Peptides against a protein of PDB entry 5EG6. Designs and how they scored, part 34

Target 1, 151 residues: chain A of PDB entry 5EG6
Amino acid sequence: RLRSQTVSTRYLHVEGGNFHASSQQWGAFYIHLLDDDESEGEEFTVRDGYIHYGQTVKLVCSVTGMALPRLIIRKVDKQTALLDADDPVSQLHKCAFYLKDTERMYLCLSQERIIQFQATPCPKEQNKEMINDGASWTIISTDKAEYTFYE

## One batch from the design tools (peptide; aimed at target 1 F44 T45 D48 L68)

Design b1_p25_3 (made by RFdiffusion4)
Pose (drawn by RFdiffusion4):
Structure b1_p25_3 (pose): chain A 148 residues (1-2, 6-151), chain P 25 residues (1-25)
Amino acid sequence: RLTVSTRYLHVEGGNFHASSQQWGAFYIHLLDDDESEGEEFTVRDGYIHYGQTVKLVCSVTGMALPRLIIRKVDKQTALLDADDPVSQLHKCAFYLKDTERMYLCLSQERIIQFQATPCPKEQNKEMINDGASWTIISTDKAEYTFYE
Amino acid sequence: SHKYAKVKVVPAGSTSGAAEVTPLP
């Protein structure tokens, strides 16, 4: 959110995009700290904590973003030292692992990476673009099937 | 102890498909 500004992470046309009309449900998988990038990877059980490495995989298309470090957001900053459990409707930032402070970011409908600004005296913090702050919530679905 | 699973995703650019999940011992 930048209420009219609300956009959702979604996959269509073979790309991740920030949609104003539809939202995708993504599996969030914990990965070990030393797992490497690839089409194939190992996931682990457990509750998701800030600072941990995760893979987001579209439940509909199966496509995934690169490895991300989920980080807690305070106002406009990513807190790199935060390690508590990720909770419902928390603000989060996703650092693209092994990049120069590049975060998952929207530019209107586009999903891009955007570089964070290091903080002056508080070096456990990085300033992030407004499009790099994401609210997380668990999802569910009900299905009914009938025929005449 | 933790349980692990191996996951393979569809290639980038795919418009449909599903990730393959293989539980590991």

Design b1_p25_3_s1 (made by RFdiffusion4, then SolubleMPNN; from b1_p25_3, 8 letters changed)
Fold by OpenDDE base, seed 5:
Structure b1_p25_3_s1 (fold): chain B 151 residues (1-151), chain A 25 residues (1-25)
Amino acid sequence: as target 1 above (151 residues)
Amino acid sequence: SVKYSKVTVVPKGSTSGKAKIVPLP
């Protein structure tokens, strides 16, 4: 049976102590820049500066203080995550969040749920991994501080 | 489906952070 397909916009949000994707509510998050050798923990050292692709970051809900595990922010080209991109993060570009120290796991939206999605290696392009649309994100900056994302 | 996250860069001068880690399924 042919059915209508609905496209929706969803935001990363924290509710009830869990991360989820909401079409009605959005969460404001602090993005903390970490050193590459920073260990996982509830306490961490934050670096100053502009965020570049390939760097380690911590996403923390500004309201609840809840956070995801350490992530590496990566540039997205179509349906691929770029492993070697290192230019400044731009709001005009799609990005992916690699779960650090995993086997190609990325932060992914599946309906209202936030899950991990395993990327597939690109056979002919070692600097790329294939992701799905659910693992591609757009960042909207709410920063009023000195450092912001590039546009 | 289109996905957005509203993010604030930590202000200059912030040297530490605290957060409760929520595991992903």
Scores: peptide ipSAE 0.350, ipTM 0.772, DockQ to the pose 0.057
OpenDDE base, seeds 1, 2, 3, 4: peptide ipSAE 0.221, 0.286, 0.024, 0.303; ipTM 0.745, 0.704, 0.543, 0.714

Design b1_p25_3_s2 (made by RFdiffusion4, then SolubleMPNN; from b1_p25_3, 7 letters changed)
Fold by OpenDDE base, seed 2:
Structure b1_p25_3_s2 (fold): chain B 151 residues (1-151), chain A 25 residues (1-25)
Amino acid sequence: as target 1 above (151 residues)
Amino acid sequence: SMKYSKVTVTPKGSTSGKAKVTPLP
């Protein structure tokens, strides 16, 4: 019999006015859909509709009201972000958050820190950018129970 | 490590949002 191992998990969280990655506390965030041409600001116009990959979103902490800069949510395949995927966002799929108007910068977890990570272009696949595991995220609805992951 | 957070999609009919933007390092 193979022994299963508990997988360590970290969550995006806001504490002390800063974003961090917590192993014990998860943040609940509003994900707002924006127009592609929406400007950065504390106030923003929100579009109605289901979020698709490639669209611009705003993540706002439900408790603190703190937000990240505008992001483009992208589908992840293995360790690559897909630049041209446009299907509806699925909780079963990994995703990446590209910082809009940057040179391939993605929202990334490094230990307890939230940083931006620069993706590497895929020369042979122009529709993909190589990211690390820290830049790969899973979205879980707030109405769902928390899960413990095992490998 | 697996990373995830719980999110709530913008409620239907919402037209605006407000939040303080935090710069990333």
Scores: peptide ipSAE 0.290, ipTM 0.797, DockQ to the pose 0.058
OpenDDE base, seeds 1, 3, 4, 5: peptide ipSAE 0.230, 0.213, 0.053, 0.212; ipTM 0.743, 0.747, 0.575, 0.757; seeds 4, 5 fail the geometry check

Design b1_p25_3_s3 (made by RFdiffusion4, then SolubleMPNN; from b1_p25_3, 7 letters changed)
Fold by OpenDDE base, seed 2:
Structure b1_p25_3_s3 (fold): chain B 151 residues (1-151), chain A 25 residues (1-25)
Amino acid sequence: as target 1 above (151 residues)
Amino acid sequence: SMKYWKVKVMPKGSTSGKAVITPLP
């Protein structure tokens, strides 16, 4: 018998006051749509509507209230982040989270840690910048059924 | 390796939120 392929998965999680990537536990997060001109702060005004790529969002842990800095959610094409995509965010697509007001810094998974990864410009495509696999994320709704994965 | 998170979209009609900002390394 041949061993079946397994999928290695890690979830964004908050533990001990820190964001980390866990293969065993996952965190539930509120994703808030912000206005483009919303300033950084512990208090923020939320905008109504569907989230589109290119918009500013705030990710907040539902348990601890800990939040990441303001992010711009961007569509991912293979190993590139699209800078000009503006269609509605879909759970069927990978996404990247650009840290707003940084030089191409993205939310990235590195082993068990959550870090910032600096994307590199695409020489031939101004509307794209190159990210690593760790900076590509998949959104799963909390309303969806649970599933099992293996590493 | 795939990275996942469960998200809850802010309910429509919500006007504000509060959070503790946690800087990334």
Scores: peptide ipSAE 0.024, ipTM 0.527, DockQ to the pose 0.057
OpenDDE base, seeds 1, 3, 4, 5: peptide ipSAE 0.024, 0.036, 0.020, 0.023; ipTM 0.521, 0.504, 0.522, 0.557; seeds 3, 5 fail the geometry check

Design b1_p25_3_s4 (made by RFdiffusion4, then SolubleMPNN; from b1_p25_3, 7 letters changed)
Fold by OpenDDE base, seed 4:
Structure b1_p25_3_s4 (fold): chain B 151 residues (1-151), chain A 25 residues (1-25)
Amino acid sequence: as target 1 above (151 residues)
Amino acid sequence: SVKYSRVRVVPKGSTSGKAEITPLP
């Protein structure tokens, strides 16, 4: 389960083939670990192991199989995404999802929509990008990168 | 805008296709 760190609690959900945010509903997702050189596609190979910041992942709806583009999971410090963090991703830790091969675009909650938000470079810190709260997510899961919850 | 696609996971070699998140201490 992915929860956005906004004023109102919102959960990532898939409805009608689209990703959106819901205050009441949330989806079950797989977080797949990919090789850094894995290409975008409807079929992809995955890796085992613990996910680390900086690695490439796929978010896939467990029900519909719908997926977002390849993402790089990044550590969050306050309202900044860290570009060089590589420690293991922990449960309930804030993270950001950079859309791979974009100009600083991050997965972001805006109202009830899931959008791309362009991060702003930090003038004094090259290893950080400024994001908003909507682009900061909390992972709620077991030890597995599989989010299976039941309403 | 955000693009979506339907995907299928293909295990690589003998991998289970499962990744993990580090549990809370």
Scores: peptide ipSAE 0.124, ipTM 0.728, DockQ to the pose 0.083
OpenDDE base, seeds 1, 2, 3, 5: peptide ipSAE 0.022, 0.049, 0.030, 0.081; ipTM 0.483, 0.546, 0.578, 0.579; seeds 1, 2 fail the geometry check

Design b1_p25_4 (made by RFdiffusion4)
Pose (drawn by RFdiffusion4):
Structure b1_p25_4 (pose): chain A 148 residues (1-2, 6-151), chain P 25 residues (1-25)
Amino acid sequence: RLTVSTRYLHVEGGNFHASSQQWGAFYIHLLDDDESEGEEFTVRDGYIHYGQTVKLVCSVTGMALPRLIIRKVDKQTALLDADDPVSQLHKCAFYLKDTERMYLCLSQERIIQFQATPCPKEQNKEMINDGASWTIISTDKAEYTFYE
Amino acid sequence: SLEEYDAAVANNRRKLHAPVWYPPT
């Protein structure tokens, strides 16, 4: 959110995009700190905490973003030291692991990476673009099938 | 309760496959 500005992470046409019309449901998988990037990877059980490495995988297309470090957001900053459980409707930032402060970010409908601004005296914090702040919520679905 | 659950499943692992998509700069 930048209420009219609301966009959702979604996959279509083979790309991740920030959609104003549809939203995707993504599996969020915890990875060990030392797992490497690849099309094949190992996931672990447990509750998701800030500072942990995760993979987001589209439940519909199966496509995934690169490894991300989920971080807590306070106003406009990513808190790199935060390690409490990720909770419903928390604001989050996704740092693309092994990058120079690049975060998952939207530019209108586009999904890009955008570099964070290091903070002056508070070096456990990084300033992030408004499009790099994401609200997380668990999803569910009901299905009914009939035929005449 | 969260800590008890995390300790109980600390060694559970499985492998997955997914095409990786990269955002541009």

Design b1_p25_4_s1 (made by RFdiffusion4, then SolubleMPNN; from b1_p25_4, 13 letters changed)
Fold by OpenDDE base, seed 1:
Structure b1_p25_4_s1 (fold): chain B 151 residues (1-151), chain A 25 residues (1-25)
Amino acid sequence: as target 1 above (151 residues)
Amino acid sequence: SIEEYNEAVKDKKKKVKAKVVYPPL
């Protein structure tokens, strides 16, 4: 189970004041659990506890202190993000990061860039949105500030 | 539920500061 702690994810990194992708490095981030009603800002209140899908989180770079906007962490099933999953986040499963208060925008890896990807609604499955592979993330818990990936 | 969980742990809070960066479209 995942809680508010230091985590690492492949490709996501901060350089020059921006988030970017690195094929060789894993970025280290604090993942903070927020209340559902927490507003966006440079100062926010975080909560202790295990993170569940559907909850609002902040990813903060452990090195630079820069953060992405508020995200809703969602469970991924194949090429879809599940909108109604609420079980504890598992490191064994991929997840997606919905940018809160957007029109289905997700954190996405595109080539060497981190972008927003607009998910497509599933006409027959209202509780799912179609995402691409770049919008599926693997998170691992770590106490290290840096993680290097080797091929 | 998410709401139930949030209510259960709402008393354990602290403030964090971080500059927000928006990824491009």
Scores: peptide ipSAE 0.516, ipTM 0.804, DockQ to the pose 0.599
OpenDDE base, seeds 2, 3, 4, 5: peptide ipSAE 0.478, 0.495, 0.501, 0.479; ipTM 0.777, 0.786, 0.794, 0.780

Design b1_p25_4_s2 (made by RFdiffusion4, then SolubleMPNN; from b1_p25_4, 13 letters changed)
Fold by OpenDDE base, seed 4:
Structure b1_p25_4_s2 (fold): chain B 151 residues (1-151), chain A 25 residues (1-25)
Amino acid sequence: as target 1 above (151 residues)
Amino acid sequence: SIEEYNEKVKDKKKKLKAKVVYPPL
């Protein structure tokens, strides 16, 4: 299970004031748990606890202090994001980051860029949305806020 | 700075500040 802590993920990095992809360097981020009713802003209130799928989180770069917009962390099943999963987030399982209050937009790796990818509804399974591989992320916890992993 | 941020995180402050960056569509 994952709690609010410093984490690392492959291909997500901050440079020059922007989020971008790096094949060589893992970005270090702090994942913060937010209340579901927390508004978007540069100032936000965080809560402690274990993170569950479906909850709202903030990813903040441990180096630059820059953040992505509010995200809903969702469980991934193959090529789909699950909309109703609420179990604790597992570091052994891939996840997706839905940009909150968007039309199915997910954080996505495309080439060297970090973009928003629009998921496609699953007509046969209303509790799922189709994502691409670039929208599937692996989170690894780290005890060091300045942790950097090179590949 | 990273040091300032780390201090904020360590103190488990309830209120944090971070510049929001939106990825392109």
Scores: peptide ipSAE 0.534, ipTM 0.795, DockQ to the pose 0.355
OpenDDE base, seeds 1, 2, 3, 5: peptide ipSAE 0.515, 0.482, 0.486, 0.499; ipTM 0.784, 0.751, 0.773, 0.760

Design b1_p25_4_s3 (made by RFdiffusion4, then SolubleMPNN; from b1_p25_4, 12 letters changed)
Fold by OpenDDE base, seed 3:
Structure b1_p25_4_s3 (fold): chain B 151 residues (1-151), chain A 25 residues (1-25)
Amino acid sequence: as target 1 above (151 residues)
Amino acid sequence: DIEAYNEAVKNKKRKLKAKVVYPPL
């Protein structure tokens, strides 16, 4: 359902050369699909296609062109990230972004900041890691550069 | 399955350039 395309993510936007959080705005990003063996760098090769959980992706700001480091998009079940899910990514379903080649670090919203949060291993289920609510994201497809959300 | 899919779309690639920003710990 989700492919390499422009998407919106609540609470994530770029301001002043950095990624920031906003409770009222949805940031617009292009989500790019990478090969699993793609190296980190300012130059990277992307592929067109549908995105599955477990794949490596790049989030690039549609306005500034700034990017987060390589991420692995993972399926979320309640407060856990699934390590072995490989089905197609579903829009509007919560997902987590693991920072590739880190010790269980995930993209996380903390107050008005975007930070890295270290997940805790799940002792009873080796295929799961415990994350906080701030590390759970919702993604929707969009053609808009900016979106303001009101509750 | 993922590897097979990636192989199927390998010819539909392009190179991009973007500054990488790391969120704080």
Scores: peptide ipSAE 0.496, ipTM 0.794, DockQ to the pose 0.623
OpenDDE base, seeds 1, 2, 4, 5: peptide ipSAE 0.468, 0.487, 0.495, 0.467; ipTM 0.777, 0.798, 0.805, 0.776; seed 1 fails the geometry check

Design b1_p25_4_s4 (made by RFdiffusion4, then SolubleMPNN; from b1_p25_4, 12 letters changed)
Fold by OpenDDE base, seed 4:
Structure b1_p25_4_s4 (fold): chain B 151 residues (1-151), chain A 25 residues (1-25)
Amino acid sequence: as target 1 above (151 residues)
Amino acid sequence: SIEEYNKKVKNKKRKIKAKVVYPPV
């Protein structure tokens, strides 16, 4: 299971005030747990604890202090994001980051860019949204606040 | 349960500052 802590993921990096993709570096981020009713802002309240799918999180770059907007971390099943999963987040298992309060927009790697990708509804499975591979992320826990590693 | 857990950590909150950046669509 994953707790609020410093984590790393491939292809997510902060440079020049922007989030971008890096094939060479793994970005280090602190994943913060937010209350579901926490508003968006540059100042936000966080809680310590274990993260479950469906909860609101903030990814903050451990180096620059820059953050993505509020995200809902969702469990991934094959090519779909699960909307109703609420079990503890499993490290090394694929997950998706839904941009909260958007029309199915997910954090996505597209070539060298980090973009928002709109998931497609699954008519036959209302609890799922179809995502692409670029919107599927793996989180690796790290004990280093400013940890960066290369593959 | 999530509800129970949220209750447990309710009093363990703190403020964080971070500039928000929106990825392009």
Scores: peptide ipSAE 0.507, ipTM 0.811, DockQ to the pose 0.696
OpenDDE base, seeds 1, 2, 3, 5: peptide ipSAE 0.500, 0.475, 0.454, 0.486; ipTM 0.803, 0.772, 0.750, 0.792

Design b1_p25_5 (made by RFdiffusion4)
Pose (drawn by RFdiffusion4):
Parts: structure tokens; sequence; C-alpha cells
Structure b1_p25_5 (pose): chain A 148 residues (1-2, 6-151), chain P 25 residues (1-25)
């Protein structure tokens, strides 16, 4: 959110995008700190905590973003030292692991990576673009099937 | 779609059709 500005992470046309019309449901998988990037990877059980490495996988298309470090957001900053459990409707940032402070970010409908600004005296913090702050919530679905 | 290659009590090895990379701004 930048209420009219609201966009959702979604996959269509073979790309991740920030959609104003549809939202995707993504599996969030915990990875070990030393797992490497690839089309194949190992996931672990447990509750997701800030600072942990995760893979987001589209439940519809199966496509996935690169490894991300989920971080807590305070106003406009990513808190790199935060390690408490990720909770419903928390604001989060996703650092693309092994990059120069590049975060998952929207530019209108586009999904891009955007570099964070290091903070002056508070070096456990990084300033992030407004499009790099994401609110997380668990999803569910009901299905009914009938025929005449 | 996502595929499970192997699985046990605490972990699973997965494969995805594509890992999508966002471009730099």
Amino acid sequence: RLTVSTRYLHVEGGNFHASSQQWGAFYIHLLDDDESEGEEFTVRDGYIHYGQTVKLVCSVTGMALPRLIIRKVDKQTALLDADDPVSQLHKCAFYLKDTERMYLCLSQERIIQFQATPCPKEQNKEMINDGASWTIISTDKAEYTFYE
Amino acid sequence: MMEVLSEDSTSAKLRVPKVWYPPAA
C-alpha cells in the first residue's frame, strides 16, 4: 500500500507482477541458512522468523522468486537484527539473498529489485523504497463442485 | 507446477519449473 494504491503479488504471463485486480497465494518455505540458489532446493519445517531465508512459490503456476531473507519493517526501514516470529498482517521486506542490499519491490505493476539505503548511525537498519514494504497474511480456500 | 522429489519427517526436496528474477531498477 502506497487504499487506492493497493497492489498484490501475483503471477501471470510467466512473470511475477504487482496486480491491482488479482492476488496469488504463495507457499512460503523455510530454507537453511546455507542452502544455495537453484530450481531444486531443500525446505524445512517450522514457524517463519525474521532473518530466516525463505522461498516463495506460486501455488498456481509453481514459479518461485530467488531466495529471500524476510525482514521486519519499522515505518520505512528494514530491521536486519529482528528475529521474532512473522505474524499475521505484519509489514515485511524481502531481501534478495547475496545481493548488494537489493529488495523485492514494485514499480506500479512491475516487480523489480531496488537497492536499500544504509542508515547513518544505526547500521542494523536499511532504508527501503515504499514499494519494498509488503504486508503478509495466511490464506485459505473453499471449493464446491456440482453438476446438473 | 511445483514438484516434490523426496520427503521425510522434517524436510523435503523440491523442484520448480522456473526461478524468476526481478530486474534491477

Design b1_p25_5_s1 (made by RFdiffusion4, then SolubleMPNN; from b1_p25_5, 8 letters changed)
Fold by OpenDDE base, seed 1:
Structure b1_p25_5_s1 (fold): chain B 151 residues (1-151), chain A 25 residues (1-25)
Amino acid sequence: as target 1 above (151 residues)
Amino acid sequence: MMEVLSENETSRRIRVPKVLHPPLA
């Protein structure tokens, strides 16, 4: 399980008023859990609890305070984002960040830039969307944490 | 799978200076 806390993800950082990616830089961000009905804006309410796949989150730069739009954190299986996974987020697994209320747009790294990548539906698997490697992210907690293992 | 537990935090209101929208592919 992952709680609202400071985390880091590979390459993502804020520079010059925009989100950028660099192979030599790791950005630190707060990941905040939101209610599913929380509206988009420069002000939002953060809820307590463990973050599960399928929930709405906000990524906020720990330095500048700049934020991405509301995201739904989704579990990744190989090259697909799972639409119905709802188990607790684990740092052992890759995740994808769906931009909420978009047509399958995901946060993606492309040539050291952060872009929106449109996932392709899986015709035979309605609970999955095909994403590229750039849309798969790893979260590493930077806060004091305890670990519990489940099978 | 591994579960990460952090300290509890009370719900709060957060204000950010800007919301950035990444460009489309």
Scores: peptide ipSAE 0.408, ipTM 0.753, DockQ to the pose 0.393
OpenDDE base, seeds 2, 3, 4, 5: peptide ipSAE 0.342, 0.258, 0.256, 0.391; ipTM 0.731, 0.645, 0.656, 0.740; seed 2 fails the geometry check

Design b1_p25_5_s2 (made by RFdiffusion4, then SolubleMPNN; from b1_p25_5 with S9E A12K K13V W20L Y21H A24L)
Fold by OpenDDE base, seed 4:
Structure b1_p25_5_s2 (fold): chain B 151 residues (1-151), chain A 25 residues (1-25)
Amino acid sequence: as target 1 above (151 residues)
Amino acid sequence: MMEVLSEDETSKVLRVPKVLHPPLA
């Protein structure tokens, strides 16, 4: 049994040279698969194949080409990020984006800002990290590079 | 099992081109 809730939607967007969240606008992003040993940089080699949880990816704005640092896409279970999930990424599942080579930092929405949120280790579950709701994302396919949403 | 949802939730959406998105599991 679940309680009813009010849901609002925010979209990842690039404007003014910054990543932010918008309830009115969204931009399309490329999710590029990288090799696990790919170094950080503006230039990177894209690997062919289906994206699985646990793999390294680059998020690139389809319009500006602006990219976030290397991320590891992780499966989300409730309020936790799974560290060892390796099944194919699904649009039906929520995911989290771990900033590679950080101390449990995840891509997070806070109000209208995109920030890094530090996950907390799960004491009894070494394969999980506690994240907040802002660090949980849903991936949706689109044919549009940018969309304006009116509430 | 009883689950409690928050009264208000923000859904975070990442839009990606279909051709670059992995297939559903």
Scores: peptide ipSAE 0.226, ipTM 0.620, DockQ to the pose 0.021
OpenDDE base, seeds 1, 2, 3, 5: peptide ipSAE 0.169, 0.029, 0.159, 0.212; ipTM 0.579, 0.504, 0.589, 0.616

Design b1_p25_5_s3 (made by RFdiffusion4, then SolubleMPNN; from b1_p25_5, 7 letters changed)
Fold by OpenDDE base, seed 1:
Structure b1_p25_5_s3 (fold): chain B 151 residues (1-151), chain A 25 residues (1-25)
Amino acid sequence: as target 1 above (151 residues)
Amino acid sequence: MMEVLSENETSKKIRVPKVLHPPLA
C-alpha cells in the first residue's frame, strides 16, 4: 500500500475541473515524491522517503484525484525561492512550487485563482529567484493516508 | 520540525484522471 502525506495549502482546491483558491475553501492534497527523471503524465511512479527541497513532487487532490503538473518544491527565503536548498521540507517554512521544465514559472495565487507566475532572476544571487507573495505557500500536514496505486 | 513524507514499499504507479495546467499570469 502507498501511504501519502496529506497536506493542505492556503486556499488551494479543485472546483469545476480547475484549481481555485478562496478564503472559504481549503483543499487537501496528497503530495507524492517522484524521481527526478519521471516524465509528465496522468500516470506516474511514486518514490519512497522524506521529501526534500529541490525534489520533484506531484500534488493530487484527495477528493477528485486531479493533479497539478510536476513541481519542484523549493524553499523560500523572504520573497525569494532558493534553487539549491535540499534539506527536508518543513511545515514551518514557506515553500514555492516551481513548474518543472518551465521558464521560472511558479504556482501563484492571484485574485483567488491559481496561475503561473514567472519569477525574476536575482542578478547577484544565481541560487535565488524572486517571487511574489502569491507564489509563497504554507504547507499544513493533516495525516498519512492510504492511497490506491496501480500495478 | 515536521517533514512531508511519502511512503511505498515498492515503486508503484498512480493514475490521475487529469493533469491541470494553471494559466499564465
Scores: peptide ipSAE 0.392, ipTM 0.732, DockQ to the pose 0.372
OpenDDE base, seeds 2, 3, 4, 5: peptide ipSAE 0.254, 0.038, 0.029, 0.365; ipTM 0.660, 0.487, 0.488, 0.775

Design b1_p25_5_s4 (made by RFdiffusion4, then SolubleMPNN; from b1_p25_5, 7 letters changed)
Fold by OpenDDE base, seed 2:
Structure b1_p25_5_s4 (fold): chain B 151 residues (1-151), chain A 25 residues (1-25)
Amino acid sequence: as target 1 above (151 residues)
Amino acid sequence: MMEVLSENETSRKIRVPKVLVPPLA
């Protein structure tokens, strides 16, 4: 299970007041759990608890405090985002960040920039959306934490 | 799978200076 805490994800950092990506520069961010009905804004309520796939989260730069829009963290299988997974988030698995209230837009790395990528529906599998490799992320905790393995 | 357990964090309000919306592809 992943709690709201400081994390690092590949390539993501803040420079010049904007989110950027670099293979050589990694930033640290807070990942915060929100209620499903929490509204978008520059002020939000953070919940206590372990983060599950399908829940709403906020990524906040630990240096500048700037945030991305509300995201739904989703489990990734190969290059597909799973829409109905709800198990606890694990650092052993890649994840995708769906921009909440968009038409299948996901946080994506492209040409060393952070952009929105529109996923393609899977006609034969309604519980999946096809994403590109740039929309698949790995989360690494940077806080001192206790680790427990589960099946 | 690995569970990451951080210290207890109570519900609180957070204010950020800006919400950055990434551009479309």
Scores: peptide ipSAE 0.396, ipTM 0.735, DockQ to the pose 0.391
OpenDDE base, seeds 1, 3, 4, 5: peptide ipSAE 0.380, 0.290, 0.384, 0.381; ipTM 0.791, 0.692, 0.736, 0.781

Design b1_p25_6 (made by RFdiffusion4; failed a check: the pose's geometry)
Pose (drawn by RFdiffusion4):
Structure b1_p25_6 (pose): chain A 148 residues (1-2, 6-151), chain P 25 residues (1-25)
Amino acid sequence: RLTVSTRYLHVEGGNFHASSQQWGAFYIHLLDDDESEGEEFTVRDGYIHYGQTVKLVCSVTGMALPRLIIRKVDKQTALLDADDPVSQLHKCAFYLKDTERMYLCLSQERIIQFQATPCPKEQNKEMINDGASWTIISTDKAEYTFYE
Amino acid sequence: TPVPHFQAKINDKTTHSPPLVMLFN
């Protein structure tokens, strides 16, 4: 959110995009700190904490973003030292692991990576673009099937 | 800069189903 500005992470046409019309449900998988990038990877059980490495996988298309470090957001900054459990409707940032402070970011409908600004005296913090702050919430679905 | 992505192959070591999440900005 930048209420009219609200966009959702979604996959269509073979790309991740920030949609104003539809939202995707993504599996969030915890990975070990030393797991490497690839189409194949190992996931672990447990509750997601800030600072941990995760994979987001589209439940519809099966496509995934690169490894991300989920980080807590305070106003406009990513807190790199935060390690408490990720909770419903928390603001989060996703650092693309092994990059020069590149975060998952929207530019209108586009999903891009955007470099964070290091903070002056507070070096456990990085300033992030407004499009790099994401609210997270668990999802569910009900299905009914009938025929005449 | 564009964000690359791919088709996932998961080696599952879990005893519980992972949560589904919605992300919005």

Design b1_p25_6_s1 (made by RFdiffusion4, then SolubleMPNN; from b1_p25_6, 11 letters changed; failed a check: the pose's geometry)
Amino acid sequence: MPVPSFQAKIIDTRSSPPPLVGLYT

Design b1_p25_6_s2 (made by RFdiffusion4, then SolubleMPNN; from b1_p25_6, 11 letters changed; failed a check: the pose's geometry)
Amino acid sequence: MPVPSFQAKIIDTRSTPPPLVGLYT

Design b1_p25_6_s3 (made by RFdiffusion4, then SolubleMPNN; from b1_p25_6, 14 letters changed; failed a check: the pose's geometry)
Amino acid sequence: MEVPSYKAKIKDTRSTEPPLVGLYT

Design b1_p25_6_s4 (made by RFdiffusion4, then SolubleMPNN; from b1_p25_6, 11 letters changed; failed a check: the pose's geometry)
Amino acid sequence: MPVPSYQAKIKDTRTTEPPLVGLYT

